# Peptides against a protein of PDB entry 5VVV: the designs that were tried, part 11

Target 1, 276 residues: chain A of PDB entry 5VVV
Amino acid sequence: FLCGVVEGFYGRPWVMEQRKELFRRLQKWELNTYLYAPKDDYKHRMFWREMYSVEEAEQLMTLISAAREYEIEFIYAISPGLDITFSNPKEVSTLKRKLDQVSQFGCRSFALLFDDIDHNMCAADKEVFSSFAHAQVSITNEIYQYLGEPETFLFCPTEYCGTFCYPNVSQSPYLRTVGEKLLPGIEVLWTGPKVVSKEIPVESIEEVSKIIKRAPVIWDNIHANDYDQKRLFLGPYKGRSTELIPRLKGVLTNPNCEFEANYVAIHTLATWYKSN
Target 2, 276 residues: chain A of PDB entry 5VVV as posed
Amino acid sequence: FLCGVVEGFYGRPWVMEQRKELFRRLQKWELNTYLYAPKDDYKHRMFWREMYSVEEAEQLMTLISAAREYEIEFIYAISPGLDITFSNPKEVSTLKRKLDQVSQFGCRSFALLFDNIDHNMCAADKEVFSSFAHAQVSITNEIYQYLGEPETFLFCPTEYCGTFCYPNVSQSPYLRTVGEKLLPGIEVLWTGPKVVSKEIPVESIEEVSKIIKRAPVIWDNIHANDYDQKRLFLGPYKGRSTELIPRLKGVLTNPNCEFEANYVAIHTLATWYKSN

## One batch from the design tools (peptide; made by RFdiffusion4, then SolubleMPNN)

Design b1_p9_1_s1 (from b1_p9_1 with P1A T4V)
Fold by OpenDDE base, seed 4:
Structure b1_p9_1_s1 (fold): chain B 276 residues (1-276), chain A 9 residues (1-9)
Amino acid sequence: as target 1 above (276 residues)
Amino acid sequence: ALPVPIPPE
């Protein structure tokens, strides 16, 4: 069971010292996972093709080493979906080289994120792939196999919540393709019925699990505030029955952008997790 | 502003 934090918000990423402090807190609270997915990290999303500099490499190596020191699984995410041509072998090779570099930093767990992108493929991809889901699954499977089938590999679908599913969760052709064609060792991220789910009913997890043919990892936006920087979500982790735990592969909370605001959010997630 | 797909409540 993956339980911890995703740094998955838009806005200023956390500094390396905040991330190290996070790892210390995660260990202390018996949580086990950190997903590196800051939307405004240039080489994560907008410039995903660009290799890390020597200085950036040193920082990431130090961060990954710190995660290991605190027995926290460090998952490196990349979001190529803004401008990748899925059918172009050069794009696939560029993605491989980027993840090879991160593997050299000592990273062993990875994620491919296709959240918050347009559903339209370019003309070249439409000639090769029958749908957007087929293109995403193809590259995800290829990368997963190329990396030697790492123990933890995550996929974030473009339809990552109930409200983004067309026509709905159980009938989505996109999620059906993901469920049928995504390799079984790849985990699927999900935010619940909504992007920010006040509640995640057990029945909603059973519904999505059936179509994706696996238990999801919850990307939990309950404490996310990147959509309203004037608000801080300081309340406890709530609206999730502990009956979800045996029906999930994990829960990763995407909390407030302000690192200092997240004590209650993360601590109450840990209490929830240990209560089952 | 980057399109945060999260509607403000």
Scores: peptide ipSAE 0.060, ipTM 0.802, DockQ to the pose 0.526
Fold by OpenDDE base, seed 3:
Structure b1_p9_1_s1 (fold): chain B 276 residues (1-276), chain A 9 residues (1-9)
Amino acid sequence: as target 1 above (276 residues)
Amino acid sequence: ALPVPIPPE
């Protein structure tokens, strides 16, 4: 069971010292996972093709080593979906080389994120792939196999919540393709009925699990505030029955952008997880 | 501001 934090918000990423402090807190609270997915990290999303510099490489190696020191699984995410051409072998090769570099930093766990992108494929991809889901699954499976089938590999769907599913969760052709064709060793991220789910009912997890043919990892935006600069959610982790735990592969909270505001968010997640 | 897809509550 993956339990911890995703740094998955838009806005200023956390500094390396905040991330190391996070790992110390995660260990102390018996949480086990950190997903590196800061949307405004240039080489994560907008410039995903660009290799890390020597200085950036040293920082990432130090961060990954710190995660290992605190027994925290460091998952490196990349979000190529803004401008990748799925049918172009050069794009696939570029993604492979980027993940090879991160693997050389000592990273062993990875994620491909296709959240917050346009659903329209380019003309070249439409000639090769039957749907957007087929294109995403193809590259994700190829990368997963290329990396030697790492123990932890995550996929974030474009339809990552109930409100983004067309026509709905149980009938989504996109999620059906993901469930049927994504390799079984790849985990699927999900935010619940909404992007920010006030509640995640057990029945909603049973519904999505049926179509994706696996238990999801919850990307939990309950404490996210990147969408409203006036919001600071300091309340406890709530609206999730502990009956979800045996029905999930994990829970990763995407908390407030302000690192110092997240004590209650992360601590109450840890209490919730240990209550099962 | 990058459009955060998270709708305001």
Scores: peptide ipSAE 0.042, ipTM 0.756, DockQ to the pose 0.577
Fold by OpenDDE base, seed 1:
Structure b1_p9_1_s1 (fold): chain B 276 residues (1-276), chain A 9 residues (1-9)
Amino acid sequence: as target 1 above (276 residues)
Amino acid sequence: ALPVPIPPE
């Protein structure tokens, strides 16, 4: 069971010392996972093709080593979906080289994220792939196999919550393609019925699990504030029955952008997880 | 493509 934090918000990424402090807190609270997915990290999303500099490489190696020191699984995410051409072998090779570099930093767990992108393929991809889901699954499977089938590999769908599913969760052709064609060792991220789910009913997890043919990992936006930085979500982790735990592969909370605001959010997630 | 922000509750 993956339980911890995703740094998955828009806005200023956390500094390396905040991430190290996070790992110390995660270990202390018996949490086990950190997903590196800061939307405004340039080489994660907007400039995903760009290799890390020597200085950035040293920082990432140090961060990955710190995660290992605190027994936290470091998952490196990349979000190529803004402008990747899935049918172009050069784009696929560029993605491979980027993940090879991160593998050399000692990273062993990875994520491909296709959240918050346009649902339309370019003309070249439409000639090769039957749908956007087929394109995403093809590259994800290829990368997963290329990396030697890592123990932890995550996929974030473009339809990552109930409200984004067309026509709905159980009938989505997109999620059906993901469920049927995504390799079984790849985990699927999900935010619940909404992007910010006040509640995640057990029945809603059973519905999505059926179509994706696996238990999801919850990307939990309950404490996310990137959509309204005038608000801080300081309340406890709530609206999730502990009956979800045996029906999930994990829970990763995407909390407030302000690192210092997240004590209650993360601590109460840990209490929830240990109460089962 | 432009990012889709998380909508408020």
Scores: peptide ipSAE 0.062, ipTM 0.797, DockQ to the pose 0.712
Fold by OpenDDE base, seed 5:
Structure b1_p9_1_s1 (fold): chain B 276 residues (1-276), chain A 9 residues (1-9)
Amino acid sequence: as target 1 above (276 residues)
Amino acid sequence: ALPVPIPPE
């Protein structure tokens, strides 16, 4: 069971010292996972093709080493979906080289994120792939196999919540393709019925699990404030029955952008997890 | 800051 934090918000990323402090807190609270997915890391998303500099490499190696010191699984995410051409072998090779670089930093766990992108394929991809889901699954499976089938590999679908599914969760052709064709060792991220789910009913997890043919990892936006930085979400982790735990592969909270605001959010997630 | 594609509450 993956339980911890995703740094997955838009806005100013946390500094390395905040991330190290996070790992210390995660260990202390018996949490086990950190997903590196800051949307405004240029080399994560907008410039995903660009290799890390020597200085950035040293920082990431230090961060990955710190995660290991605190027994936290460090998952490196990349979001190529803004401008990748899935059918272009050069793009696939560029993605492979980027993940090879991160593997050299000592990273062993990875994620491919296709959240918050246009649902339309380019003309070249339409000639090769039957749908956008087929294109995403193809590259994800290829990368997963290329990396030697890592123990933890995550996929974030473009339809990552109930409100983004067409016509709905159980009938989505996109999620059906993901469930049928995504390799079974790849985990699927999900935010619940909404992007920010006030509640995640057990029945909603049973519905999505059926179509994706696996238990999801919750990317939990309950404490996310990147959409309204005038608000701080200081309340407890709530609206999630502990009956979800045996029906999930994990829970990663995407909390407030302000690192200092997240004590209650993360601590109460830990209490929730340990209550089962 | 990039616009967050979170639908308004």
Scores: peptide ipSAE 0.059, ipTM 0.800, DockQ to the pose 0.421

Design b1_p9_1_s2 (from b1_p9_1 with P1K T4V)
Fold by OpenDDE base, seed 2:
Structure b1_p9_1_s2 (fold): chain B 276 residues (1-276), chain A 9 residues (1-9)
Amino acid sequence: as target 1 above (276 residues)
Amino acid sequence: KLPVPIPPE
């Protein structure tokens, strides 16, 4: 069971010292996972093709080593979906080289994220792939196999919550393709009924699990504030029955952008997790 | 469309 934090918000990423402090807290609270997915980290998303510099590599190696020291699984995410051509072997090779570099930093767990992108393919991809889901699954499976089928590999769908599913969760052709074609060793991220879900009912998890043919990892935006940084979400982790735990592969909270605001959010997630 | 934070609703 993956339980911890996804740094998945828009805005200023956390600094390395904040991330190290996070790992210390996660260990103390018996949480086990950190997903590196800061939207405005340039080489994560907008410039996903760009290799890390020597200085950036040293920082990431240090960060990954710190995660290991605190027994936190460091999952490196990349979000190539803004401008990748899925059918282009050069793009696939570029993605492979980027993840090879991160593997050399000591990273062993990875994620491919296709959230917050347009549901469109370019003309070249339309000639090769039957749908956007087929394109995403193809590259995800190829990367997963190329990396030697790492123990933890995550996929974030473009339809990552109920409100983004067309026509709905249970009938989504996109999620059906993901469920049927994504290799079984790849985990699927899910956010619940909405982008920010006040509640995640058990029935909603059963519904999505059926179509994706696996228990999801929750990307939980309950404490996310990147959409309104004038607000801080300081309340407890709530609106999630502990009955969800045996029906999930994990829960990763995407909390407030302000690192210092997240004590209650993360601590109460830990209490929730340990209450099962 | 440029990526932006998605509102809760």
Scores: peptide ipSAE 0.065, ipTM 0.807, DockQ to the pose 0.813
Fold by OpenDDE base, seed 4:
Structure b1_p9_1_s2 (fold): chain B 276 residues (1-276), chain A 9 residues (1-9)
Amino acid sequence: as target 1 above (276 residues)
Amino acid sequence: KLPVPIPPE
């Protein structure tokens, strides 16, 4: 069971010292996972093709080593979906080289994110792939196999919540393709019925699990504030029955952008997890 | 799509 934090918000990423402090807190609270997915990290999303500099490499190596020191699984995410051509072997090879570099930093767990992108393929991809889901699954499976089938590999679908599913969760052709074609060892991220789910009913998890043919990892936006930085979400982790725990592969909270605001959010997630 | 505001509690 993956339980911890995703740094998955838009806005100023956390500094390395905040991330190290996070790892200390995660260990202390018996949480086990950090997903590196800061949307405004240039080499994560906007410039995903760009290799890390020597200085950036040293920082990431230090961060990954710190995660290991605190027994926290460090998952490196990349979001190539803004401008990738899925059918272009050069794009696939560029993605491979980027993840090879991160593997050299000592990273062993990875994620491919296709959230917050347009549902349209370019003309070249339409000639090769039957749908956007087929294109995403193809590259995800290829990368997963290329990396030697890491123990932890995550996929974030473009339809990552109930309100984004067309026509709905149980009938989505996109999620059906993901469920049928994504390799079984790859986990699927989900935010619940909504982008920011006030509640995540058990029945909603049973519904999505059936179509994706696996238990999801919750990307939980309950404390996310990147959509309104004038608000801080300081309340407890709530609206999730502990009956979800045996029906999930994990829960990763995507909390407030302000690192200092997240003590209650993360601590109460840990209490929830240990109450099973 | 970015996170959307939730109703006040």
Scores: peptide ipSAE 0.052, ipTM 0.795, DockQ to the pose 0.220
Fold by OpenDDE base, seed 3:
Structure b1_p9_1_s2 (fold): chain B 276 residues (1-276), chain A 9 residues (1-9)
Amino acid sequence: as target 1 above (276 residues)
Amino acid sequence: KLPVPIPPE
C-alpha cells in the first residue's frame, strides 16, 4: 500500500530542504511514499524533453538519496502530454533518454502523467492510434517495459475523476481502453468522484476499479489550494472510510502549496492509514 | 489551451 504525499500542485515547487523535511516527517509518521510531480517544475512538464544540467542532476541525486535514507519510496513523475507526438519514435526515444538520466540518479520508481491536457490528438497520432487512450497506453506500456518493469510504475489518466469521464465512469471508452490494454503491473491514479472530492464513497471506488481492472492509487486533492489563492485547508483528512484501504493500492495526498500548512493534513492521513 | 490549476468545487 502506497501512502504519503504527491507534490502535484501548480505554483511554486517546494525547495529541496522542504522535501527532505517532508521525508523526515513521512518516516516519523510511518508513511512510505513521495511522488515528485510539481506542475511548474520546467523539466517535469513544459520542457519535459530537456535533460537535467549537472547542477540539477546533483540536486536530484541528493534528494533521491535522502528519500532512501528515510526509507521513502521516491517516485519520479513526468508529464509529456502538453506537446508529445505519441506516434513519433523520436519523441518516444527522447522520453526514454530522460528517464534513463533519472534512473542514473538512483531512481527506481516512475510515473507518466496525462492529467490536465487536451483530449485531441494531432493528425499524425490519429493516423496511428484508434483513440487518445490507445496512444497513451501504447507509450506507457513501452516505457514501463523499457525500464525493465519497475516494481512501482504509475499512470495518471486524462479522465482522472468521475466528473471528467464521458459519458460516466462505468461507460467511459477511454477508461475501458486503459483497463483492457494498460499492463497489469502499472498502477492508475484517481482523484475520486471530483477533482477535489469532499467524499470518496466505497461504491465509487468499486465502480472505477471494475472498469480499470485494478485497485486505484488515490491522488487526493482534499487539501489542495492551488486553484484558490484565498483557500488554506487546515482541517483533518476526512470523508474517506477506512473501508477504502483494502480496496486501494494507495493514497497520496496533494496538499497545500504552502509547505508549513500541511502538518495536520499529513499527520491525519497517517492516523487514518494506521487505524485500519 | 494552457493547463490550469485544479478547478474549484
Scores: peptide ipSAE 0.046, ipTM 0.769, DockQ to the pose 0.834
Fold by OpenDDE base, seed 5:
Structure b1_p9_1_s2 (fold): chain B 276 residues (1-276), chain A 9 residues (1-9)
Amino acid sequence: as target 1 above (276 residues)
Amino acid sequence: KLPVPIPPE
């Protein structure tokens, strides 16, 4: 069971010292996972093709080493979906080289994120792939196999919550394609019925699990404030029955952008997790 | 996450 934090918000990323402090807290609270997915990290998303500099490499190596020191699984995410051409073998090769670099930093767990992108494929991809889901699954499977089938590999679908599913969760052709064609060792991220789900009913997890043919990892936006930075979400982790735990592969909270605001959010997630 | 309608509250 993956339990911890995803740094997955838009806005100023946390500094390295905050991330190290996070790892200390995660260990102390018996949590086990950190997903590196800051949307405004340039080489994560907007400039995903760009290799890390020597200085950036040293920082990432230090961060990954710190995660290991605190027994936290460090998952490196990349979000190529803004401008990748899935059918272009050069793009696939570029993605491979980027993840090879991160593997050299000592990273062993990875994620491909296709959230918050346009659903329209380019003309070249339409000639090759039957749908956007087919394109995404193809590259994800290829990368997963290329990396030697790492123990933890995550996929974030474009339809990552109930409200993004057309026509709905159980009938989504996109999620059906993901469920049927995504390799079984790849985990699927899900935010619940909504992007920010006040509640995540057990029945909603059973519904999505059926179509994706696996238990999801919850990307939990309950404490996310990137959409309204005038608000801080300081309340406890709630609206999730502990009956979800045996029905999930994990829970990663995507909390407030302000690192200092997240004590209650993360601590109460830990209490929730240990209460099962 | 950004693609959330800001509650009118």
Scores: peptide ipSAE 0.057, ipTM 0.805, DockQ to the pose 0.211

Design b1_p9_1_s3 (from b1_p9_1, 3 letters changed)
Fold by OpenDDE base, seed 1:
Structure b1_p9_1_s3 (fold): chain B 276 residues (1-276), chain A 9 residues (1-9)
Amino acid sequence: as target 1 above (276 residues)
Amino acid sequence: ALPVPIPPD
């Protein structure tokens, strides 16, 4: 069971010392996972093709080593979906080289994120792939196999919550393709019925699990504030039955952008997880 | 367009 934090918000990424402090807190609270997915990290999303500099490499190696010191699984995410051409072998090879570099930093766990992108394929991809889901699954499977089938590999679908599913969760052709064609060792991220789910009913997890043919990892936006930085979400982790735990592969909370605001959010997630 | 935070639905 993956339990911890995703740094998955828009806005200023956390500094390396905040991330190290996070790992110390995660260990102390018996949480085990950190997903590196800061949307405004340039080489994570907008400039995903760009290799890390020597200085950035040293920082990432130090961060990955710190995660290991605190027994936290460091998952490196990349979000190529803004402008990748899935059918272009050069794009696929560029993605491979980027993930090879991160693998050399000692990273062993990875994620491909296709959240918050346009649902339309380009003309070149339409000639090769039957749907956007087929394109995403093809590259994800290829990368997963290329990396030697890492123990932890995550996929974030473009339809990552109930409200984004067309026509709905149980009938989505996109999620059906993901469930049927995504390799079984790849985990699927999900935010619940909504982007920011006030509640995640057990029945809603059973519905999505059926179509994706696996238990999801919850990307939990309950404490996310990137959509309204005038608000801080300081309340406890709530609206999730502990009966979800045996029906999930994990829970990663995407909390407030302000690192210092997240003590209650993360501590109460840990209390929830240990209450089962 | 640059990606922006998606508001709660």
Scores: peptide ipSAE 0.067, ipTM 0.806, DockQ to the pose 0.860
Fold by OpenDDE base, seed 3:
Structure b1_p9_1_s3 (fold): chain B 276 residues (1-276), chain A 9 residues (1-9)
Amino acid sequence: as target 1 above (276 residues)
Amino acid sequence: ALPVPIPPD
């Protein structure tokens, strides 16, 4: 069971010292996972093709080593979906080389994120792939196999919540393709009925699990505040029954952008997880 | 605006 934090918000990423402090807190609270997915990290999303510099490589190696020291699984995410051409072998090879570099930093766990992108494929991809889901699954499976089938590999769907599913969760052709064609060793990220789910009913997890043919990992935006700069959510982790735990592969909270605001968010997630 | 998590309507 993956339990911890995703740094998955828009806005200023956490500094390396905040991330190391996070790992210390995660270990202390018996949490086990950190997903590196800061949307405004240039080489994560906007410039995903660009290799890390020597200085950036040293920082990432130090961060990954710190996660290992605290027994925290460091998952490196990349979000190529803004401008990748899925049918272009050069794009696939560029993604492979980027993940090879991160593998050399000592990273062993990875994520491909296709959240918050346009649903339309380019003309070249439409000639090769039957749907957007087929294109995403194809590259995700190829990358997963290329990396030697790592123990932890995550996929974030474009339809990552109930409100983004067309026509709905149980009938989504996109999620059906993901469930049927995504390799079984790849985990699927999900935010619940909404992007920011006030509640995640057990029935809603049973519904999505049926179509994706696996238990999801919850990307939990309950404490996210990047969508409203006037919001600071200091409340406890709530609106999730502990009956979800045996029905999930994990829970990763995407908390407030302000690192110092997240004590209650992360601590109450840890209390919730240990209450099962 | 960068896509932020769409505030729950």
Scores: peptide ipSAE 0.049, ipTM 0.778, DockQ to the pose 0.739
Fold by OpenDDE base, seed 5:
Structure b1_p9_1_s3 (fold): chain B 276 residues (1-276), chain A 9 residues (1-9)
Amino acid sequence: as target 1 above (276 residues)
Amino acid sequence: ALPVPIPPD
């Protein structure tokens, strides 16, 4: 069971010292996972093709080493979906080289994120792939196999919540393709019925699990504030029954952008997790 | 502006 934090918000990423402090807190609270997915890291998303500099490499190696010191699984995410051409072998090779670099930093766990992108394929991809889901699954499976089938590999679908599913979760052709064709060792990220789910009913997890043919990892936006920087979400982790725990592969909270605001959010997630 | 996932109203 993956339980911890995703740094998955838009806005100023946390500094390395905040991330190290997070790992200390995660260990202390018996949480085990950190997903590195800051949307405004240029080399994560907008410039995903760009290799890390020597200085950035040293920082990432230090961060990955710190996660290991605190027994926290460090998952490196990349979001190529803004401008990748899935059918172009050069793009696939560029993605492989980027993940090879991160593997050299000592990273062993990875994620491919296709959240917050247009559902339209380019003309070249339409000639090769039957749908956008087929294109995403193809590259994700290829990368997963290329990396030697790492123990933890995550996929974030473009339809990552109930409200993004057409016509709905159980009938989505996109999620059906993901469930049927994504390799079984790849985990699927999900935010619940909404992007920010006030509640995540057990029945909603049973519905999505059926179509994706696996238990999801919750990307939990309950404490996310990137959509409204005038608000801080200081309340407890709630609206999730402990009956979800045996039906999930994990829960990663995507909390407030302000690192200092997240004590209650993360601590109460840990209490929730240990209450089962 | 980067598309922040706005909770649907």
Scores: peptide ipSAE 0.065, ipTM 0.804, DockQ to the pose 0.592
Fold by OpenDDE base, seed 4:
Structure b1_p9_1_s3 (fold): chain B 276 residues (1-276), chain A 9 residues (1-9)
Amino acid sequence: as target 1 above (276 residues)
Amino acid sequence: ALPVPIPPD
C-alpha cells in the first residue's frame, strides 16, 4: 500500500530542505511514499525533454538519497503530454533518455502523467493510434518495459476523476482502453468522483476499479489549494472510509502549496491509514 | 490559464 504525499500542485515547488523535512515526517508517521510531480518544475512538464544539468542532477541525487535514508519510496513523475508526438520514435527515445538519467540518480520508481492536457492528438498520431488512450498506453507500456518493469510505476489518466469521464466512469471508452491495454504491473492514479473530492465513496472506487481492471492509487486533492491560493486547507483528512484501504493500491495526498500548512493534512492521513 | 484543479462547485 502506497501512503504518503504527492508534490503535484501548480505554483512554486517545495525547496529541497522542505522535501527532506517531509521525508523525516513521513517516516516518523509510518508513511512510505513521496511522488515528485511539481507542475511548475520546468523539466518535469513544460521542458520534459531537457536533461538535468550537473547542478540539478546533484540536487536530485541528494534528494533521492535522503528519501532512501528515511525509507521513503521516491517516485519520479514526468508529464510529457503537453507537446509529445506519441508516434515519433525520437520523442519516445528522448523520454527514455530522460528517465535513464533519473535512474542514474538512484531512482527506481516512476510515473507518467497525462493529466490536464488536451484530448486532441496531432495528425501524425491519429494515423498511428485509434485513440488518445491507445497512444498514452502504448508509450507507457513501452517506457515501463524499457525501464525493466520497475516495482512501482504509475500512470495518471487524462480522465483522472469521475467528472472528466465521458460519458461516465463505467462507460468511458478512454478508461476501458486503459484498463484493457495498460500492463497489469502499472498502477493508475485517480482523484475520486471530482478533481477535489469532498468524499470518496466505496462504490465509486468499485466502479473505477472495474473499468481500469485494478485498484487505483488515490491522488487526493482534499487539501490542494493551488486553484485558490487565498485559501489554506488546514482541516483533517476526512470523507474517506477506512473500508477504502483494502480496495486501493495507495493514497498520496496532494496538499497545500505552502509546505508549513500541511502538518494536519499529512498527520491525519497517517492516522487514517493506521486505523485499519 | 494554467490548468489547475477545478474547485468544487
Scores: peptide ipSAE 0.064, ipTM 0.810, DockQ to the pose 0.748

